# Designs tried in a protein design run: peptides against a protein of PDB entry 4HTP. Part 166

Target 1, 231 residues: chain A of PDB entry 4HTP
Amino acid sequence: SQTVASHVPFADLCSTLERIQKSKGRAEKIRHFREFLDSWRKFHDALHKNHKDVTDSFYPAMRLILPQLERERMAYGIKETMLAKLYIELLNLPRDGKDALKLLNYRTPTGTHGDAGDFAMIAYFVLKPRCLQKGSLTIQQVNDLLDSIASNNSAKRKDLIKKSLLQLITQSSALEQKWLIRMIIKDLKLGVSQQTIFSVFHNDAAELHNVTTDLEKVCRQLHDPSVGLSD

## One batch from the design tools (peptide; made by RFdiffusion4, then SolubleMPNN)

Design b2_p24_3_s2 (from b2_p24_3, 10 letters changed)
Fold by OpenDDE base, seed 4:
Structure b2_p24_3_s2 (fold): chain B 231 residues (1-231), chain A 24 residues (1-24)
Amino acid sequence: as target 1 above (231 residues)
Amino acid sequence: SEEEKKLKEKWEKKIAEMEKEAEK
């Protein structure tokens, strides 16, 4: 069955996340998230107009926005150091060069951008002049690749992990990779709490999640903001 | 912002396409 996630570019989610991060006020952050969510719901209604009882929901996006709540896929087994080495290899960066050293020593303040400790931001600046093409991945495709990484990590298939990572990297813009890294590391730095995200999604979302710990169930059962848990 | 408008227009276009497909 067709899903909203199969039609929504990953770039659109990343652009929304970027706006949320850049916004200073809570209200503005909430607005950007709400606008994306509302668009998603409207698209869902249009896509599934003639179909009742679909299992499609906001879950594919929500699990990327709240990656720390991921329970369906296992651990990726990916750290910043692994990504640094992968980028050095893929981009053919000189090992003793400035960019390679920035990636490997991302925690050390280099005095330029104040991005010390934020590997994703450091990677972004290294990637920006080297990524000339627009990303082509949908949210569904990103989730499929992340599922593959987690599955192959559990199976100890390191070569297949690398293959999926390369596919993500080669089909993503620098900005998309920045956010993808943050999703993998499970730290988006949005400046909004989990509670705020749930509150915007549905008034009962936090409660249902606290009881079930099932993000997919939360997204499915509370897909309609006007329908409560008691209904 | 101009970027927000462009994103909104993209969504509106996609929604309109899906609505047309659902009418068939």
Scores: peptide ipSAE 0.297, ipTM 0.837, DockQ to the pose 0.909
Fold by OpenDDE base, seed 3:
Parts: sequence; structure tokens; C-alpha cells
Structure b2_p24_3_s2 (fold): chain B 231 residues (1-231), chain A 24 residues (1-24)
Amino acid sequence: as target 1 above (231 residues)
Amino acid sequence: SEEEKKLKEKWEKKIAEMEKEAEK
């Protein structure tokens, strides 16, 4: 079945997240999220105009925005050190080179940018001169690949995990990879709380999530901002 | 911003495409 996520480029989500992160004020952060959400809902209405009772919702995006609330996927089994080694291999970085050392020692301040401890930012600067300018993945494809990683991690299929990671990396810009890393590590550093994200999504979202702990259910039941839990 | 405008235009274009498909 056709979903909004199958049509929305992952780059568009990443650009929105980048705007949110760069915004200083809460109001501006909220605006960027709301604009993306409103566009999504409008697209949903157009896509499903002739279809009633669809299960499609904001869930594919929401689970990437709030990755710490993921309950459908098992653990990825991926840490910064694994990603560092993968990038060194993939980019053929000299092991004793500056960029390899930055990735491996991402916690140590090695530069003026103050990005110490943020692996995704370190990776971004290493990737920026080496990666394609525009990614090709949709939100659905990103989720499919992440599902594959989680499933294969559970099955201890390291080779298939690497395959899916390589597909994500090779089809993503440096900016998209920055955000993808943060999604995998489950720390987006947006500067907005979970409560704020829920409140913008729907007034009843936080309450429903607190009861159900089911992010998909929250997104599906509260898809329409004008329809409450009691409706 | 110009980036926001471009993103909005992209969404609007895609929505218009979906609306046309739904009318067929």
C-alpha cells in the first residue's frame, strides 16, 4: 500500500531537523516541526483522498524523530565505535590519519568547533567532502533498512547488518548521515522535549503515549489534530 | 528562508501530483 513515507525524501526530514536544531528559540523550533507535520498531513489527505480507514500515519517520521520511544524494532546493536570503524573502512581513511583518529576519538576535543562527544557532528565533517550532495532514500526506505538492521542484529547476522548500513551510507548525503547516526544512537539533540513534540503533534498525544507506550497507535489515533481521544 | 520556500514548493508540487492521480 502507498504511504506518505514512501513519497517523502529522507532529506526533507533531515533538513527540517537541521532547522530545528539551529533555531535558538522554542517557538522557532516548534514552527519548523509544525510546518513539516502540516505538510505531511496535507499530503496524506491528497494521497488517501479516495481511501477511507487507512492505517497510514505520521508514525514513520515520528519514530525517527523520537527514536528513544521505538518499541517495534529491537536494538540495532550499533555504537559509535562500530560506525567509526565502518567509516574508516568504507572511506578508505588512513588509520593513523587525522580523520580516522577524529572518528575513533570523537570524545576528545581535537578542534575548535566544540563538537567533542557528538559523534554525528564529527562524522558529518569527515563525510562532507566525501559524500554525495543529495541522498536518494525515502523515509520508508530508511525505516526498511533500519528494520533490517534490527532484525539481523537479533539474528546475529553481522554481514547483513553491514550490507544495510552500507546501503544507508552510500545513498545518503553527509547531512542525512549526521541525522541517521543520531537516530541510530537515539539522541537527536534537537533542543526540544518529547513533550513539546507530542504537544505540537496533538493535544492528547502525550496522554495517549503515557497509557499505551505505542507510538504508532498515538500517530494513527491522533492523526487528525481536531479529533480527540474521546471522539 | 529561501530553503523553506523551496521545501514548501516541493511539497505543494507533490501534493498537486497526488491530487491529479486521485482524480483519474
Scores: peptide ipSAE 0.313, ipTM 0.842, DockQ to the pose 0.919
Fold by OpenDDE base, seed 5:
Structure b2_p24_3_s2 (fold): chain B 231 residues (1-231), chain A 24 residues (1-24)
Amino acid sequence: as target 1 above (231 residues)
Amino acid sequence: SEEEKKLKEKWEKKIAEMEKEAEK
């Protein structure tokens, strides 16, 4: 069955996240998230107009926005050091070169941009002149690849993990990779709390999540903002 | 912003396409 996530470019989510991050005020951050969510819901209604009781929901996006609440997917087993080494290899960076050292020593403040400790930002600047301007992945495809990574990590299949990571990297822009890294590391640095995200999604979302700890259930049961838990 | 407008237009177009497909 068709899902909204299979039609939404990952780039659109990343662009939204970028706007949220760059916004200084809570109100502006909320606005950007709300606009994306509203567009998603409208698309859902159009896509599923003739179909009742679909399991499709905002969950594919929500689990990327709140990756710390992921419970379905197992741990990736990926750290910044692994990604650094992968990028050095993939981009054929000189091992003793400035960019390779920036990636490996991302915690050391070596740059003028104050990005010390933010691996995703350091990676972004290294990737920007070297990567595609526009990615080709949908949100569904990103989740499928992330599922593969988690599954293969559990199975200790390192080569298959690398393969899925390479697919993510080679099909993503520098901006998309910045956000993908943050999703994998589970730190988006949006400047808004999960409670704020839930409150924008649905008034009962935080409560339902507190009881169930199931993000998919929250997204599915509360997909309509006008229908509460008691209805 | 111009970027926000372009994104909105993209979504509106995509929604309109899905609405047309659902009516078939």
Scores: peptide ipSAE 0.304, ipTM 0.838, DockQ to the pose 0.914
Fold by OpenDDE base, seed 1:
Structure b2_p24_3_s2 (fold): chain B 231 residues (1-231), chain A 24 residues (1-24)
Amino acid sequence: as target 1 above (231 residues)
Amino acid sequence: SEEEKKLKEKWEKKIAEMEKEAEK
């Protein structure tokens, strides 16, 4: 079945997240998230105009925005050190070179940007001059690849994990990879709380999540902002 | 910003395309 996520470029989500992160005020951060959500809901209504009782929801995006609340997908088994080694290999970086050392020693302050401890930002600057300008993946395709990684991690298929990671990397811009890394590591650094994200999504979202701990159920049951839990 | 405007226009265009497809 067609989903909104199958039509929305991953780049559009990443651009929204970038705007949220760069915004200084809470109100501006909320505005950017609300605008993306409203566009998603309008697209949903258009896509499903002739279909009743669809299960499609904001869940494919929400699970990437709040990756720490993921319960459906198993652990990736991916750490910053593994990603560093993968990038060094893929980009053919000299092992003793500046960029390889930045990736491996990401916790040590070495640069003027103050990005110490933020692997995704360090990776972004290394990738920016070396990656394609525009990615080709949809939100659905990103989730499919992440599902593959989690499944293969459980099955201890390291070669297949690497294959899926390479597909993500080779089809993503530097900006998209920055956010993808943060999604995998489960730290987006948006500067807004989980409660704020839920409150913008639906007034009852925090309550329903506290009871169910099921992010998909929250997104599906509270898809319409005008329909509450008591309805 | 110009980037925000472009993103909004892209969404609006895509929504309009889906609405036209649903009318067929």
Scores: peptide ipSAE 0.310, ipTM 0.841, DockQ to the pose 0.921

Design b2_p24_3_s3 (from b2_p24_3, 9 letters changed)
Fold by OpenDDE base, seed 4:
Structure b2_p24_3_s3 (fold): chain B 231 residues (1-231), chain A 24 residues (1-24)
Amino acid sequence: as target 1 above (231 residues)
Amino acid sequence: SEEEEKLRQQWEEKIEEMEKEAEA
């Protein structure tokens, strides 16, 4: 069946996340998230207008926004050091060069930008002058690749993990890769709480999640903001 | 950014297209 996630560019989610991160106030952060969510719901209604009882929901996006709540896919087995080495290889960076050293020593405050300890930001600046193409991935495709990584990690298929990572990297802009890294590491640094995200999504979302710990169930059951748990 | 806004506009245009298709 067609899903909203199969139509939404991953770049649009990343742009929303970037806006949220750059926003100083809680209200502005909420606004950016709400705008994305409202667009998603509108698209859902249009896409599924003639189809009742669809299982499609905001879950594909929500699991990327709240990656620490992921329960469906297993661990990726990916650390910053692995990504650093992959980027050095893929970009053919000199091992003793400035950019390679920045990626490997991302925790050391060697840069003027104050991005020490934020691997995704360091990677972004290394990638920005090298990524000339617009990203082409949808949210669905990103989730499919992440599912592949998790599955292959569980199966100890390192070569297939690398293949999926290469697909993500080669089809993504520097900005998309910044956010993808944060999703994999499970730290988006949005400056907005999980509770706030749930409250914007649905008034009963936090309660249902606390009981079920099932993010997909939360997104499906509370898809309509006007329909509560007791309804 | 201008690029981010263009992507958002493309998604909005796609939503409008889907709405029109659903009304037909």
Scores: peptide ipSAE 0.080, ipTM 0.663, DockQ to the pose 0.665
Fold by OpenDDE base, seed 5:
Structure b2_p24_3_s3 (fold): chain B 231 residues (1-231), chain A 24 residues (1-24)
Amino acid sequence: as target 1 above (231 residues)
Amino acid sequence: SEEEEKLRQQWEEKIEEMEKEAEA
């Protein structure tokens, strides 16, 4: 079945997340998230205008925005050190070179940007001069690749994990990869709480999530902001 | 539909804005 996530570029989500991160104050952060969510809902209504019984929801985006609440997908088994080694290989970085050392020693403050300990930011600056300006992946495709990584991690198929990671990396801009890394590591650093994200999505979202711990159920049952849990 | 196409264009415009911000 056709989904909103199959039409929304991953780049648009990453742009929204970047705007949220750069914004000062809760109100501006909320505005950027709301604008993305409203656009998603409008697209859903248009896409499914003639279909009443759809399972499509904001879940494909929500699970990337709140990756710490992911329960459907198993663990990736990916850490910063693995990503560092992969980037060194993929970008053919000299192992003793400045950029390779930055990736491997991301916890050590060696840079002028104060990004010590944030692997995604270190990776961004290494990737920016080397990667595509525009990515080609949709949100659905990103989720499919992440599902593949988790499944292959469970099955201990390291080569297939690498294959899916390479597909993600080679089809993404530096900015998209920055956010993808943060999604995999499960730390977006948005400066907005989970409670705030839920409150913007739906007034009853936090309550339903507290009871069910099922993010997909929250997104499906509370898809319409005007229809509450008691309705 | 025309409405779906308009919404797709809105996503594309947001991407273009991001590209401009990344170049600046």
Scores: peptide ipSAE 0.041, ipTM 0.645, DockQ to the pose 0.045
Fold by OpenDDE base, seed 2:
Structure b2_p24_3_s3 (fold): chain B 231 residues (1-231), chain A 24 residues (1-24)
Amino acid sequence: as target 1 above (231 residues)
Amino acid sequence: SEEEEKLRQQWEEKIEEMEKEAEA
């Protein structure tokens, strides 16, 4: 079925998240999120203009923006150490080299960037000079791959987990991988609260989520910002 | 970055194309 997520580049979401992270003020952070959301709703209206009873919503994006609220897919079973080893292998980094050691010892960075404990930022700097390819994944494709990872983790199929991770990595820019890592680790470091994200999405979103704990239901029922819970 | 801004523009262009197709 046609979904907004199947048309939106993952890179655009990552760009928005990067803008939010770099913004100092709450108001500016909100503006960047609102712009992305408004574009999404506009695209939804255009895509589904002649279709009734669509189940499509902002959920595919929201679950990546608020990965700590993910309840549909199970745990990935992926930690920073696993990703470090994967990148060392994939990038053919010397094991005793500076970049390999940065990835493995991400908690005690020797560098000037002050990114102590932020594996995604360390990975970004290692990847940036080595990633020559533009990202080609849509939000839908990213979610499909993440679903595969979670499912295969549950099934203890490590080989298939690696395959899906490699597909994500090889089809993503350094910036996209930075955010993908943060989504997997479930810490985006946006500098905005969950409450702020919900308040921008819909006035009743926080309340509905508190009752249901179902992010998809929140996105579907409150898709229209003009239609409240009481309607 | 300039690259991030280009990507945003590309998505906005796609939205405009979809709007035109929906009006036709």
Scores: peptide ipSAE 0.067, ipTM 0.647, DockQ to the pose 0.650
Fold by OpenDDE base, seed 3:
Structure b2_p24_3_s3 (fold): chain B 231 residues (1-231), chain A 24 residues (1-24)
Amino acid sequence: as target 1 above (231 residues)
Amino acid sequence: SEEEEKLRQQWEEKIEEMEKEAEA
């Protein structure tokens, strides 16, 4: 079925998240999120213009923005150390080299940027000179690959997990990988609360989520910002 | 549709912005 997520590049979401992170004020952070959301809703309306009662919603994006609220996917079984080792292998980094050591010792301050403890930022700087400038993945494709990782982790299929990770990495820019890492680790460091994200999405979103704990239901039922829960 | 194409272009523009930011 046609979904908005199948048409929206993952890069656009990452660009939005980057803007949110870089913004100092709450108002600016909200603006960037709202702009992305509004664009999504407009595209939804265009895509589904001749269709009624579609189940398509903001959920594919929302589950990446609020990955700590993911309930559909099982655990990825991926930690920073695993990713570090994977990048060292994939990028053929010398094991005793500066970049490999940065990835492995990401918690230790190694430079002037103050990025200690933020693996995604460390990875970004290592990846920036080595990765594609433009990614090719849609939000749907990213979600499909993440679903595969979670499913294969549950099934203990390590080879298939690696395959999906390689697809994500090889088809993503350094910036996209930074955000992908944060999504997998479930810490986006946006500087905006979950409550704020929900409030911008829909006035009733926080309440509905609190009751249902179902992010897809929240996104589907509250797709229209003008239609409340009681409507 | 024309509207869908216009909206698709908005995504592409944001990608280009991200590319420029990544190069800086």
Scores: peptide ipSAE 0.065, ipTM 0.686, DockQ to the pose 0.044; fails the geometry check

Design b2_p24_3_s4 (from b2_p24_3, 9 letters changed)
Fold by OpenDDE base, seed 5:
Structure b2_p24_3_s4 (fold): chain B 231 residues (1-231), chain A 24 residues (1-24)
Amino acid sequence: as target 1 above (231 residues)
Amino acid sequence: SEEEKELRERWEKMIAEMEKENEA
């Protein structure tokens, strides 16, 4: 079945997240998230106009925005050190070179940008001059690849994990990879709380999540902002 | 910002295209 996530570029989600992160204050952060969500819902209504019984929801995006609440996927088994080594290999970086050392020693404040300890930001600056300007992946495709990584990690298929990671990396801009890394590591650094994200999504979202701990159920049951839990 | 405008325009285009398909 056709989903909203199969139409929405991953780049557009990343652009929204970047705006949220850069925004000062809660109100502006909320505005950017709300605009994306409203657009998603409007497109959903158009896409499913003739189909009332659909399972499609905001879940494909929500699970990337709140990756710490992911319960459907098993662990990726990916850490910063693994990503660093992968990037050094993929980008053919000299092992003793400045950029390779930045990735490997991301916790050490060696840079002028004050991004010490934030691997995603270190990676972004290394990737920016080397990667394509525009990615080609949809949100659905990103989720499919992440599902593959989690499944292959559970099965201890390291080569297949690498294959899926390479597909993600080679089809993504530096900005998209920055956010993808943060999604995998489960730390987006948006500067907005989980409670705020839920409150913008639906008034009853936090309550339903507290009871069910099921993010997909929250997104499906509370897809319509005008329909509450008691309805 | 210009980037915000571009994002909004992409959404509007996608929605408009889908609405057109629904009318055909």
Scores: peptide ipSAE 0.575, ipTM 0.928, DockQ to the pose 0.845
Fold by OpenDDE base, seed 1:
Structure b2_p24_3_s4 (fold): chain B 231 residues (1-231), chain A 24 residues (1-24)
Amino acid sequence: as target 1 above (231 residues)
Amino acid sequence: SEEEKELRERWEKMIAEMEKENEA
C-alpha cells in the first residue's frame, strides 16, 4: 500500500530539521515543525482520499525525529568510531591525514567551529566537498534501510550492515548524512523538547505516549488534531 | 528564505499532482 513516507524525499525532512536547529527562538522552531506536519497531513488526505481505514500516519517521520523513543527496531550496534572508520575507508582518506584524524578524534576540540563532541557536524564538513549535492532517498526507503541494519545487527551479519550503510551514504547529500548520523546515534540536538514536539503534533500525544510508550499508536490514533483520546 | 519557498513549492506540487490523479 502507498504511504506518505514513500513519496516524501528524505532531503525535505532534513531541510526542515536544519531550519529548526538554526532557529534561535522556540516559536520559530515550532513554526518549521508545524509547517512540515501540516503539509504531511494535507498530502495524506489527498493520497488516501478514496480509501477509508488506512493505517498510514506520521509515524515514519516521527520515529526519525524522536529516535530515542524507537521501540520497534532493535539496536543498530553502531557508534561514532564505527562510522569514522567507515568514512575513512569509503572516502579513501589518508589515515594520518587531517580529515581522518578529525573523525577519529571528534571529542577533542579542534578550535575551528566549536563542534567538539558532535560527530555529525564534523562528518558534515568532511563530506560536504565529497558528496552528492542532492540525495535520492524517500523517508520510507531510509526507514527500510535502518530496519535492515537493525535486523542484521541482531543476526550478527556485519557485512550486510556495511552494505546497507553504504547504500544510505552513497544516495545521500552531506546534509542528509549529518541528520542520518544523528538519527542513528539518537541525538538530534534540535533545541526543542520531546514534550514540545508532542504538543505541536496533538494535544493528547504526550498523555497517550506516557501510557502506551508506543509511538506508532500515538501517531495513528491521534492523526487528526481535531479528534481527541476521549472521542 | 528561498529554501523555505522551494520546500513549500515542492509540497504544493506533490499535493496538486495527487489531486489530479484523484480526478482521473
Scores: peptide ipSAE 0.577, ipTM 0.928, DockQ to the pose 0.904
Fold by OpenDDE base, seed 2:
Structure b2_p24_3_s4 (fold): chain B 231 residues (1-231), chain A 24 residues (1-24)
Amino acid sequence: as target 1 above (231 residues)
Amino acid sequence: SEEEKELRERWEKMIAEMEKENEA
């Protein structure tokens, strides 16, 4: 089925997240998120103009923005150490080399960037000179691959997990991979609270989520910002 | 920023293309 997520490049979400992270003030962070959300809603209206009964919503994006609230997808079983080893293998990094050691010892960075404990940032700098400048994945494709990872983790199929990870990595820029890592680890470091994200999405979003703990339901029921819970 | 403008333009293009398809 046609969804907004099947049309939106993952790169555009990552660009938005990067802007939010780099913004110092709450108001500026909110602006970037609001602009992305408004664009999404406008495209949704155009995409579904002739279709009344659609289940499509902001959920595919929201679950990546608030990955700690994910309840549909089970655990990935992926930690920073696994990703480090994968990158060392994929990029053919010398095991005793500077970049391999940076990835493995990400908690104690020797570098000047002050990114101690942020594996995604360390990975970004290693990947930047080695990866594609532009990724090719849509938000839908990213979610499909993440679903595959979670499903295969549950099934203990390590080979298939690696396959899906390789697809994500090989089709993503360094910036996209930075954010993908943060989504997998479930720590985006946006500098905005969950409450702020919900408040921008819909006035009733926080309340509905507190009751249901269902992010998809929140996105679907409160898709229209003008229609409240009491309506 | 230039990157912000590019993102806006991409959204505008995507919406415009979809609107055109709906009119056809």
Scores: peptide ipSAE 0.575, ipTM 0.928, DockQ to the pose 0.890
Fold by OpenDDE base, seed 4:
Structure b2_p24_3_s4 (fold): chain B 231 residues (1-231), chain A 24 residues (1-24)
Amino acid sequence: as target 1 above (231 residues)
Amino acid sequence: SEEEKELRERWEKMIAEMEKENEA
């Protein structure tokens, strides 16, 4: 069945996340998230107008926004050092070059940008002059590739992990890769709490999540902001 | 911002296209 996630570009989620991160105030951060969510719900209603009993929900996006709450897919087994080595290989960076060293030594404050310890930001600046301007992946495709990575990690299929990572990288802009890295590492640095995200999504979301610990269930059951848990 | 406007316009376009498909 068609899903909202199969239509929404991953770039649009990343753009929203970038705006949230750059926003200084809580209210502005909430606004950006709310606008994305409202658009998603409106599109959902249009997409599923003739199909009331669908399992489609905000879950595909929510699990990328709150990756620390992921329970469906297992661990990726990917660290910053692995990504650094992959980028050095893929981009054919000189191993003793400035960019390779930045990626490998991302924790060392050598840069003027103050991005020490933020691998995703360091990667972004390395990737920006080298990557496609526009990515081609949908949110669903990103989740499919992430599912593949997790599954292959569990199966100890390192070659297939690399294949899926290469697909993600080669079809993503530098900005999309920045956010993808943060999703994989499970640290988005949005400056907004999990509680705030849930509160914007639905008034009962935090409560339902606390009881079930099932993010998909939360997204499905509380898809309509006007329908509560008791309804 | 211009980027925000572009994002909104993309959503509006996607929704409008789907609404047209539902009417056909």
Scores: peptide ipSAE 0.579, ipTM 0.929, DockQ to the pose 0.893

